# Peptides against a protein of PDB entry 7UQJ, part 82

Target 1, 160 residues: chain A of PDB entry 7UQJ
Amino acid sequence: PELYQNFNITPPRGVLFHGPPGTGKTLMARALAASCSSDERKITFFMRKGADILSKWVGEAERQLRLLFEEAKKHQPSIIFFDEIDGLAPVRSSKQEQIHASIVSTLLALMDGMDNRGQVIVIGATNRPDAVDPALRRPGRFDREFYFPLPDVKARFKIL

## One batch from the design tools (peptide; made by RFdiffusion4, then SolubleMPNN)

Design b2_p13_5_s1 (from b2_p13_5, 8 letters changed)
Fold by OpenDDE base, seed 2:
Structure b2_p13_5_s1 (fold): chain B 160 residues (1-160), chain C 160 residues (1-160), chain D 160 residues (1-160), chain A 13 residues (1-13)
Amino acid sequence: as target 1 above (160 residues)
Amino acid sequence: as target 1 above (160 residues)
Amino acid sequence: as target 1 above (160 residues)
Amino acid sequence: LRKVDVETEYPPP
């Protein structure tokens, strides 16, 4: 409840942060996790990188996703942040289909299996929302999208 | 001498940067390295990620740490920055002890073996200082700690 | 044409961003990619880390580079950003020569094989320009260099 | 030895 109240958002199971790289998606996800953690209600933040789930866990990626979601559920309220989620769930293309398809199917099942009463938020960050499997962008999954515009070149030169 | 003068700190063998993720620990370590490098005295900056030392170098992590410290000594003045050092030196828990214990023991020995006259600074960054082996936080190792608070939500929205 | 007009730069095949770590090289490359993407002309941004290309793709790194360049050409206008490019193309030193030499040779060939009419920009970021193979810094490759100075310690504390 | 790299980032106390 309160975790979602702080987002001013009807509780999405998942939020997609999309925008150019270095727009602060990861920074924002981390800021949200910390801003939503009060002393009385510590939010457990889980971070994973999509490409790391595939590359470190060839054949075990599904199991690691299941363990991640179970751990997040155990430590609720919690946030699961997938950085570069397009690396985990690329749009199904014919040649790489089987291994990616099973991981995507597992992620879909895990997001669908989240009880609406769970205080678990899933944030996916990507530079290419069109490279994320459309099945993940459906209602009850990553159904909220936040665009991260580049701060104007002038604004970034002011930060540099 | 001058490297430590620029820090306004009695020469620590190691500095622990701790704070929430995305507070700029890595950015600060990198900033320190380059602010201390004048044209006349280039500081050699070595960066490693704790989890990468364990995962990439299963069985060779100790040797890689030794080589890193020798290279840093050879290229002094130098900074060794360990990002996510809790991934390299987690608190000793009974079930995962042996492989982690040997790497932690090697890191302890390397930090203890640094001559106080060496122009080598070790910076460890972590999101969880309590997950770092307390033996690393003792005097002569990571005996200085810098807390990186989250910039206020207002400050982060100003940077985005 | 317009991609290069927005850079105010005669179309380099490659741009080297160099400077101390955390000076915003990756941030700038990402900023450039998105500042150059208008709604009408989406730039496809490809990001790779030099050390990841070597470590994840032992023996396949050359093939992955070829695939990356073909994909970038297919999705033009595009930017290929190599973060920590010194990890991909270190200066040839006698002991690690063969595996690195083949990858460097492949990268050289791919950069040389880019038609001057292609809307593909290659950005390499490094903390150590002197650790990048000099062959990559020649005209027609990374022939433009941008130095990223550290923002003064005061400026970084203002961003933190 | 399946290192579950669970980066459990606890917010600082």
Scores: peptide ipSAE 0.000, ipTM 0.195, DockQ to the pose 0.159; fails the geometry check
Fold by OpenDDE base, seed 3:
Structure b2_p13_5_s1 (fold): chain B 160 residues (1-160), chain C 160 residues (1-160), chain D 160 residues (1-160), chain A 13 residues (1-13)
Amino acid sequence: as target 1 above (160 residues)
Amino acid sequence: as target 1 above (160 residues)
Amino acid sequence: as target 1 above (160 residues)
Amino acid sequence: LRKVDVETEYPPP
């Protein structure tokens, strides 16, 4: 929030962090959370793995998403971080359509239902932006994308 | 691939990254993947957790390993990264022998079945190289080992 | 061990790493493990997630903690790292008291039962030090706390 | 009742 407020930027509803795995997407989402927390304004950080929401909550994934967004709304300012969001909202391919379609539809509705005045930022991290449902990448959802390049090997050998 | 090609080094079939957890094994496997990807040659990176293959795919772990290697072969040049490979291929201790023995045997066969002309690199990461089945550490498999020391505390305090 | 030995500091029984998520607590716990490992003295590193001990081992969490401490004692010098320790030992709030109270009591007993001459260091990582049971933060347990600040965004953009 | 461990990660101040 504050980082985006300081730039007079309307806080994006959703930010997609994409790039090769271990580029520090999770680290950066977490870093943004606490760089935006002042002593006066604690930001609540909610982390969920995409595949864990599907696998741990078979049949309750929609309810768990709703609860997550409700809790994030109650604990404003807040960040919802979806790690491996491609596991939650894979591109609609034919054979697993029904279960994934419902979860994606619920996530879309929850992101659209966030009043822009709410201090809830959603960050999705993926290794495969092309494996994320294009509907999530539309304006008002994950409408900002940050590529996490691998640090150049030369830059990294200076850090090791 | 390219990093090894540039040195006229036959790309190892398997590289074992070992060292204390959070030394950046995953981060380095990932950094090697994208340092070897040029704009013209995207390297496909497959990541699996050893314990997740066993726990998520009880009874299908062999099939999932076969599919993973087939997909990696289809998407050459590719990297298969096994995080926590000690969870997939623990040293054969007596009481859990049958399930683990089959998965290890399948992984061995898949690594041996990689034609040396294939642009598939397998990277295993472990915190305990001694907990990995010695058969995986033989020539033509994980025949190169990289120790990930902890960055000296002095070096790390300069980065924080 | 060696880092603390080199300073003539009695090795703390427990160190609490706290700070925003992704500040590298896990990375640092791991970094301390291998900076203390010489070629002659391999440190055995045990990692457990707090929430995973509760969720994977419902009804066996006490036994798993005992086994973990016994294994750590057998493999001295060793580090036990609890990631997300707030998931294991949440502050005793009324409604979930019985299950958490037993696990916390077992963890307290195990930390107190570590002979100070043992080369076992326990590192807990949390995003919420205030969510950790105060009994764990007492002398002879997690009696040292390290705050992991977010690297300033400017410092981080130099590393990316 | 699978405990929904709501990992509310509060960054400490």
Scores: peptide ipSAE 0.000, ipTM 0.241, DockQ to the pose 0.160
Fold by OpenDDE base, seed 1:
Structure b2_p13_5_s1 (fold): chain B 160 residues (1-160), chain C 160 residues (1-160), chain D 160 residues (1-160), chain A 13 residues (1-13)
Amino acid sequence: as target 1 above (160 residues)
Amino acid sequence: as target 1 above (160 residues)
Amino acid sequence: as target 1 above (160 residues)
Amino acid sequence: LRKVDVETEYPPP
């Protein structure tokens, strides 16, 4: 958030971190939340796992998403991080279509309903960007995508 | 990896990475695999997610575990990394007891069957070490446990 | 640590983590320290910041380095992590040459004085590997270097 | 790089 303000860059509403598993997507989101905070300016970091919202909140997942976005808005500046967002918003062709479609529709509406002046950033992380509903990857939603490559095998070898 | 040779420490068969989500457990396992490899000596890195083995291989999960350990043995030196191992081997008190008990028993047998001289290391990662069957945390299995603390807020700042 | 024993890899005395700020160098060092420690076998993790040793211990920095290495040897197995090691061991051309040259000479002597069988690993982290005295990057010192690549620059710009 | 001052799980567990 603050880097964008310093750079006069309009902060994205949503950022998609994608890449092979264990490329540090979740770590980067935490580090970014930490990097946008200061002793003078605290950022609230909300973390959820996509599959946990579905499994823990069966029949209430939409309400839990709404409450999460309200709480993030109340505690601005804030970051909402969805780890494994493909578990929350799978492509519409999955055999669990109706429940997922309603959750995706709710997440779309919540991301569309964010004021551009709001100090809430949404970060999604996935190992499967193609398993995320394409509607979430459109402008005004997760319109910023970040590939986390496998660190070059040669770069890792120097540590051990 | 290198510390243990200097320490005359019998390398554990299994290492449990545990700590809050997004503390870099998976990244560390990949970095360890890469850091023990060289241009002269490549380490084969096998990665599986606990819930994926259960969900993708319903009724065949035990066979897939056996095949994974055989493939790892064939491609020595190798690392088997189980991300979210609590999803593969939940504590026996869960109402899905029978399927999980069989998979846990298979994993126990596979870990017990590793030769101490084998060039196969098993790394489990979890956010919930108490949700992993205590039988997996015994000597000769995941007998090395590694807490990944939330990086101190000051340490996160240096990452970005 | 454990993987090197399994792989018959001689552990380095010193490992240099280098890469852009925010690539997880400090987190990796902490996670490695955590990842070598078990309930049965604790690794003592000593963390120092290069600039802190200079600033807090003006005129006593050499003694503090000696005490740090003695304490690490006493508490084997141990890791000494120098965060921002370029602040401790700048290239000799910096205008603070004499104080830094003495500290660098002390650190060189301490790293050279480690037995290869010693259970002390030294990890240095820097954003500027070229700002670290080349004498520290020689065999028997920080002879293993690890590049922490920026996660694809596109990933950082969209969050901040 | 700035500090995350509050890591909040919402709803609280």
Scores: peptide ipSAE 0.005, ipTM 0.334, DockQ to the pose 0.061; fails the geometry check

Design b2_p13_5_s1 (from b2_p13_5, 8 letters changed)
Fold by OpenDDE base, seed 5:
Structure b2_p13_5_s1 (fold): chain B 160 residues (1-160), chain C 160 residues (1-160), chain D 160 residues (1-160), chain A 13 residues (1-13)
Amino acid sequence: as target 1 above (160 residues)
Amino acid sequence: as target 1 above (160 residues)
Amino acid sequence: as target 1 above (160 residues)
Amino acid sequence: LRKVDVETEYPPP
């Protein structure tokens, strides 16, 4: 939050980290949370996995998302990190529509319902940005995207 | 292990992890130590911070380095990880010469004094490879360097 | 490559990376694949997500696992990385038995069927080692476990 | 140097 304040930039509500698997998206989100946290201003880091929200909370996934956002708001400044957000909010294909659609709709509503004044940042990480519902990638949601390139595998190869 | 056996490569004495903060250098070192450790063959992981060696051990930093290398040799196979090695081994600028020069000289001597037969690997992590004494980056010391790229900094700048 | 050679350690067939989420398990697996690959000897890195195998391949998950192991064997030396292996091989609770049980059984058979001479390493990553079927954590399967501790957020603050 | 083809979805859908 302090980082964003110093830049006079409206803190993005949502940031999508995308790129090949193991490019450090999750690590970066944690590192961001850590780097933005000071001794004076701790950032609360909430981490959820997209698939875990679906599997652990069958039928309660919406409630768990609501609780997560409420808790994040209560503990602001906070970061909500969705690792593998493509598991939470897959592209609406016609056949799997109902269960996924409700969770996506809840996430959309929660992101839209965040006051611009709230110090809650949502970071989604995906290996497949095209597998994330395009509605999440719109302004006011995950409106900023970061590509995590593969570390040039060749450069690592020469060293070890 | 098999993967490495098949390469018949002489193990690097020193590996420098460099790249922007939060790129997972420290995490990588820990996880390498972990991954190389088996139930039958535990790798002893020694972690030190460059700045901590200077600050905690004012006047004893050289002795602590010697003890660290001796302990690592005693507990081989071992990894010595220097997080923020730029804090331990800053580039010799003319004015801060004396205290830092002795520690750097000690580290150089310790790395040079490692027998090729020793199963001690030294990993240095830095955000500033240019702040590491070039003498450490020579063959027989930190002669292998891994760049940990930032996840696309430009995207980070637009978001932060 | 060199680290493991000097250790004369029989490479584990299966390695379980476990620890809190975003501790860089996935990043490590990729970095290991990268570090173990040389100009002369490239390691083929296969990555699958536990939940993706279940969801994308409903009814074909077993076939996809077989194909994955065959391809890994064909492209040896290779690493198969299962990110979120707890999603692929959940602890068999009595009620969800049938579909998950078949996939777990297939994975067990595939891991058991790996010749000791094969240059295929399986890395499973989980945030919940206790959610992984204990049968997978037995000798000849994921018989080596690596804990990825949370970077002590306080320690990171003193570092940055 | 064998290319680590990261993420060829093989088989392609």
Scores: peptide ipSAE 0.000, ipTM 0.219, DockQ to the pose 0.061; fails the geometry check

Design b2_p13_5_s2 (from b2_p13_5, 7 letters changed)
Fold by OpenDDE base, seed 2:
Structure b2_p13_5_s2 (fold): chain B 160 residues (1-160), chain C 160 residues (1-160), chain D 160 residues (1-160), chain A 13 residues (1-13)
Amino acid sequence: as target 1 above (160 residues)
Amino acid sequence: as target 1 above (160 residues)
Amino acid sequence: as target 1 above (160 residues)
Amino acid sequence: LPEVDVEVEYLPP
């Protein structure tokens, strides 16, 4: 929020963090949540895993997504972080494809239904940008993509 | 590749990263991929999770492994990183044991079928080295093991 | 162990690590395991994921928990780390609620059945402390809670 | 940091 306010940039509705697994996408999404939360402006951070949306919410995934977006709207400014958002991508089994297509369509509708005035940022993290439905990458959805490069080995030896 | 070329060391076909979860095995595999890729030699990094091989590829896991190794061979120099490779280990249910045994046998055959001349490195990451089939740890497969120690508490207090 | 012996404090039976995902809970549990292991006193570190307890151990989760606690007792001093312990929390489907309730009740009974003389520490990591059954947070169970704050963005830029 | 284009080619399912 503050970064976007300072730059007079309308915050993107969605940001796609892509890059190899353990590049700190989840870590960065949270750093963004933490850095955007000042003592004066607590940002509510909502997190869901794409695979959990499918496996735990069989038959209720759409309702859970709606509830999540409603709660995020109540707790503005807020960040919705979808980890492994490519987990919402259709797996090649036809019955799962329809369920996945319905969940993705619901997510699209929820992102489209977010009034630009909402201080709700959606961050999707994926290892597989190509497995994310191109419809999610359209303007007004995940319209900004951040590539998470691998930290150099030298940077890691300082952590070890 | 470059590190191995400089040392006149035949690159191991497989490297087992073992150590407790969150020790940065996935992180290190990727840093190795990044550090081995120069501007002149892009290394293609393939990543799969052991659990995904079993759960997402029911009935096609063997074919997906073959395709993965074929693509890695096309995109040489390449790294195949198996995260949670112990997830390919048989879970004590008999039906899963046969499926797992078939997948592991396919992985063994693929690793054996890699001509040493291929610039394909296979990195397996596990938290449970003892759950990895000893057949995978034989020469010409995961013949090098790297233990990822826990970072000392002192190193962590610098990150916190 | 050593820290608790030096302070004449009975080690808590359970410690709950809570905080947002990727705050290093798993990493800290492991650093505690490593820091409590001297060359003279190797601590055996057992790790399980809450979601794995439910998904991999359908019908045997209770038995696997019992076996885990028995093994931890054999390998004293030991740490049992439950990652994503909130994964044992009831998901809103009624049939899963009963299964989850049974698994949680088994975990409660195992924690209660640990003689205070056992050098077995149980660490639960959760992103959602509110999703952890309050019964697990009672004295003699997860009676100590550690909040893992998000590292400041400045700290993260030093890791990247 | 050199932009190591680690093309993570995901095999199409």
Scores: peptide ipSAE 0.007, ipTM 0.210, DockQ to the pose 0.045; fails the geometry check
Fold by OpenDDE base, seed 4:
Structure b2_p13_5_s2 (fold): chain B 160 residues (1-160), chain C 160 residues (1-160), chain D 160 residues (1-160), chain A 13 residues (1-13)
Amino acid sequence: as target 1 above (160 residues)
Amino acid sequence: as target 1 above (160 residues)
Amino acid sequence: as target 1 above (160 residues)
Amino acid sequence: LPEVDVEVEYLPP
């Protein structure tokens, strides 16, 4: 957040955290939310796991996404964190059920429908950025991608 | 590992990290592995996601678990981290497919087969400890449970 | 970074990550750095452990801090991450050696000397915010504090 | 002059 201000970079509507499992993407999102919250200015943090939206809300996932974005807008400033967003928005070119295509289209529409002046940031976390629909990775959506590397190969060589 | 040696505490065979999503369970496991690794004494960190073992290794999940424990023993001192272990080892009383029951039984046997003198620690992370087979939560398995609370309700109310 | 832009919040010069050990402060800092780096705009991440600056650089710690800030400024946009900053910047009211007081004074001067237009962010991580010199926690320095809450105290008492 | 052991991690994007 503040780094982009200093860099005079237009804040993304959507930020994709990608990198190997357990590189702290989810924790990063939470700590970013905590980091942006003060006693005077609370950020409402909405967290959803991609697979849970599909499994819990068969046929209602689109509506649940809409409700999530509405609630986030209502409680702005807000962060919507999609953990494992590849589970929610897989690549359409896969022989995946039409249900996934509808959910992706809904998410695209919701991200496109966010006013640039809205205090809602969407963070998607994935271990597989290439498994996320490329349409989500376009400008005005998840147009910023943040690679969470494994701890440096030296630290990795200390763990392995 | 070394912490338990210094305290003359029998290291747990298994530690269950439980708590709401994004409370840093996976990160804690990695940080523990990193913190226990020195230049003189590297800990080999094995990470698996519970759902990935089921999805990637249909019919081979049991073998993959065995191989994982063998490799962990070979590369001791080791940490085996199961992220989302509830995805691997769901409660048997649920109408879940026999496949899950076999995987759970394999994991139970592998944990029971770890000699107390082995430098292999198993960390399971779950958002739903009650969704994990209670047999895994018994002494000699995941006999230590660590609740990762949500950031204190005040911090949660600062985030929400 | 970007969240602060959307919220029209002046980015802090310094952010204090505080909370118990293993709450992911260090990983958060690394992931923030990774999250702010793109192919087009790399952020230079400088990481130092507070105790290492004291132990490695007896009598040179002040110079090493100056050099660190100079290099960070030279390679801007930059993040300076002080892990365990309480080891570097203990409370002055403690009968701690004059050496610590000099290091703290140097760090204060370096943080005060950062132009608000500089693309250098300082992140301090500590397990003990009350052990950090209160002068560092003032506006224009570590003026944003982020609590990384424990896993429940009961869980810590089960680890110890 | 001890070489400034400034580990500059260029975090990959």
Scores: peptide ipSAE 0.000, ipTM 0.335, DockQ to the pose 0.041
Fold by OpenDDE base, seed 5:
Structure b2_p13_5_s2 (fold): chain B 160 residues (1-160), chain C 160 residues (1-160), chain D 160 residues (1-160), chain A 13 residues (1-13)
Amino acid sequence: as target 1 above (160 residues)
Amino acid sequence: as target 1 above (160 residues)
Amino acid sequence: as target 1 above (160 residues)
Amino acid sequence: LPEVDVEVEYLPP
């Protein structure tokens, strides 16, 4: 009986963590992966950065995304964390926009192709939710959003 | 004139980090220790877990606390970090309550016995601030509290 | 006479946070900024991303860095946090290498030009300390390094 | 909870 089966909650295919930078989005994704894992049930945590997908995988980004999702499916239950998913967003060049659009299209297809029975959760983190392609923010993709507020800086100030 | 010199801030004897799990309380304590250390002036970081004080030090917990504070004073400037300080809180047994009350009483006495001139800071971390003995939360002890907010609680609940 | 005054710790001009991704480097930098601030003495926290310096500020990156350091000096005590400072590192294009080298050179000059009397701390965060220009890792620049280890999760999370 | 050690390395001047 699987963690997600016990909750009878269709795990969101995708969750968008958004909020000001350094609000712990990345830390939270790791902490979620850690909290959802037990000795008996280990979640495999895959992390990628949006900018790395564009820069490291030039010409192979789509293939690397496919491999990532295949590997995540193979190692389910798993979490795919895209840190700075807005870093998939184009820098102001038409050629980069095309490459971006292709990568985003591939990501969309991969998220859509995850059967509800796959124990793969995709978490995207961004400081700029409005810079995330609206197509990613639709049901069946990043259909859950979590705002990470700034820790009330005032409360932390009184320490010292 | 250094950033820290200008803060004219009487260092708290004790600081309570509280907030939901995975908000980086422990990480923060370690990095405070790290950030306050220099090549010329290394802060000694002592870490203990509340539950370990009860379990590992059965019958010696008070002595081990005394030794910890003595060692911290000897290696000043120092930080004593009690992770999960609420783990000093008894599980529902009267006998454990007595042991706990004794340990807490010892900790109170040790915190009260720190002269303001000692460069020893005590940091307690808990996910359950209300489970921390109110006597620890008084002036001269854990008199400063830091709430580590969850990055949006809604985030965790809807994923599970 | 305060704990930090007693520490006589010349605040590092630059601190490098390095370690695996999602170890809380960004959260830590914010938390440090928050912890070092008081009601009377607010630290201004400036945050930039390495990749944003290259991408958003194309042709203006040097000017924007100068303005950032001027603004940080104007709002001292302040922290400048460069998240993903390795994102200043060139993508494999000779033209980008020149732009990168120019930006790095400007950053070096700005860090060197900070008089020891300025209450400005620069924090760089990277997952790839070896990808940070060694010139940035010299005394008077990022001369302090903090390794953020992966949380050693006793539970066999294959963090890939 | 995993212990997060933060090692502080200081580059020698």
Scores: peptide ipSAE 0.000, ipTM 0.250, DockQ to the pose 0.076

Design b2_p13_5_s2 (from b2_p13_5, 7 letters changed)
Fold by OpenDDE base, seed 3:
Structure b2_p13_5_s2 (fold): chain B 160 residues (1-160), chain C 160 residues (1-160), chain D 160 residues (1-160), chain A 13 residues (1-13)
Amino acid sequence: as target 1 above (160 residues)
Amino acid sequence: as target 1 above (160 residues)
Amino acid sequence: as target 1 above (160 residues)
Amino acid sequence: LPEVDVEVEYLPP
């Protein structure tokens, strides 16, 4: 955040870490949080899983997202890490459209509502960037994407 | 490099990544290098292993260190990553003192000779920060330390 | 291990992680170990470097490999991670053939001696899969290979 | 949430 402010660079609101599971997306996010922390300025790291927000907070997912962003804003500089964000914001499929659409719309609104001056970075991690709603991948949201390449996908079905 | 210049913060000359082996120290260093690179400004990433400099360049280790720092200075902005720096600059133990002492002294001199204005960051990675010569951990050298904990098995159970 | 048992898939005895240095091979191995650990079933992670086994245990490398495999078998489910396995089992070059050949033969025998029912996974990491003895890359040994590409420099240029 | 305390303990100079 501050690092970007000093460059007169609008801090990316959101960063998408994509690449296959276990490629170190979560570890990278944590380690970026640690690396951007100094003695004078600790970065608060918030971690949520997309599937957990949907499954554990059925009907409250929108509220939990709002609270998460408010808490992250309160504890600036901060990183919000959404692990498995494809579980939170799947590409709209017909039969589950309404509940997912509301969560996506809330997340979009929260990311759009972050001032470019805010010291909050949102990192989404996904194994399937194509399973993330394209609206989240637009400028001002997860506008920056990092591919954590696999070792050959065929090999993963064999190790996991 | 530039990030710290914009803060009017003297860029740390050196950063020590320490923590258990395979906690992502090297990956983080590469990540920071790639992250600090922009389309306009590519960061050159130099990687050396402490044990390789000692074992492969017996008697030339000092020269190889000098060349590395010169090349890094030539290709600014740059990151020099010493993997297993404890292998290059072990804490002075009485029985192996002379060869290690010269390499440590050379590395100290090279780190001290870096202008605070230089766009060269040195990252040392170690599994044992206590095995690194305390002289390297002083202000103006590896003056910033980042602990890479083992992801708590409990934390990972919550992340998977 | 269990995941493979559940699929009626013979667990791979060995997996080769290959790709450029610092692409997260070691991190992935630790990540897999911790991901496959449950509260009920902790995976024991053994890590050795190829160069360390050769340099630190000159003349005892075979014994140390045997002890490592015995200890891993005793602490099942377990992962043996060989970092820089190309340092342990280089492709047979004429000038250093004898010592390397014995270590390779021992490692081959140990990998061949692992029961398919064993909950021991061997992960080799290398920056140069072509520098690993082809005998280790055969079925029943490191029969699965995983390429860790460099994260696309372009993808990272966008986040920082 | 259990802060994975990546306590970056900055040792005092």
Scores: peptide ipSAE 0.000, ipTM 0.343, DockQ to the pose 0.084; fails the geometry check

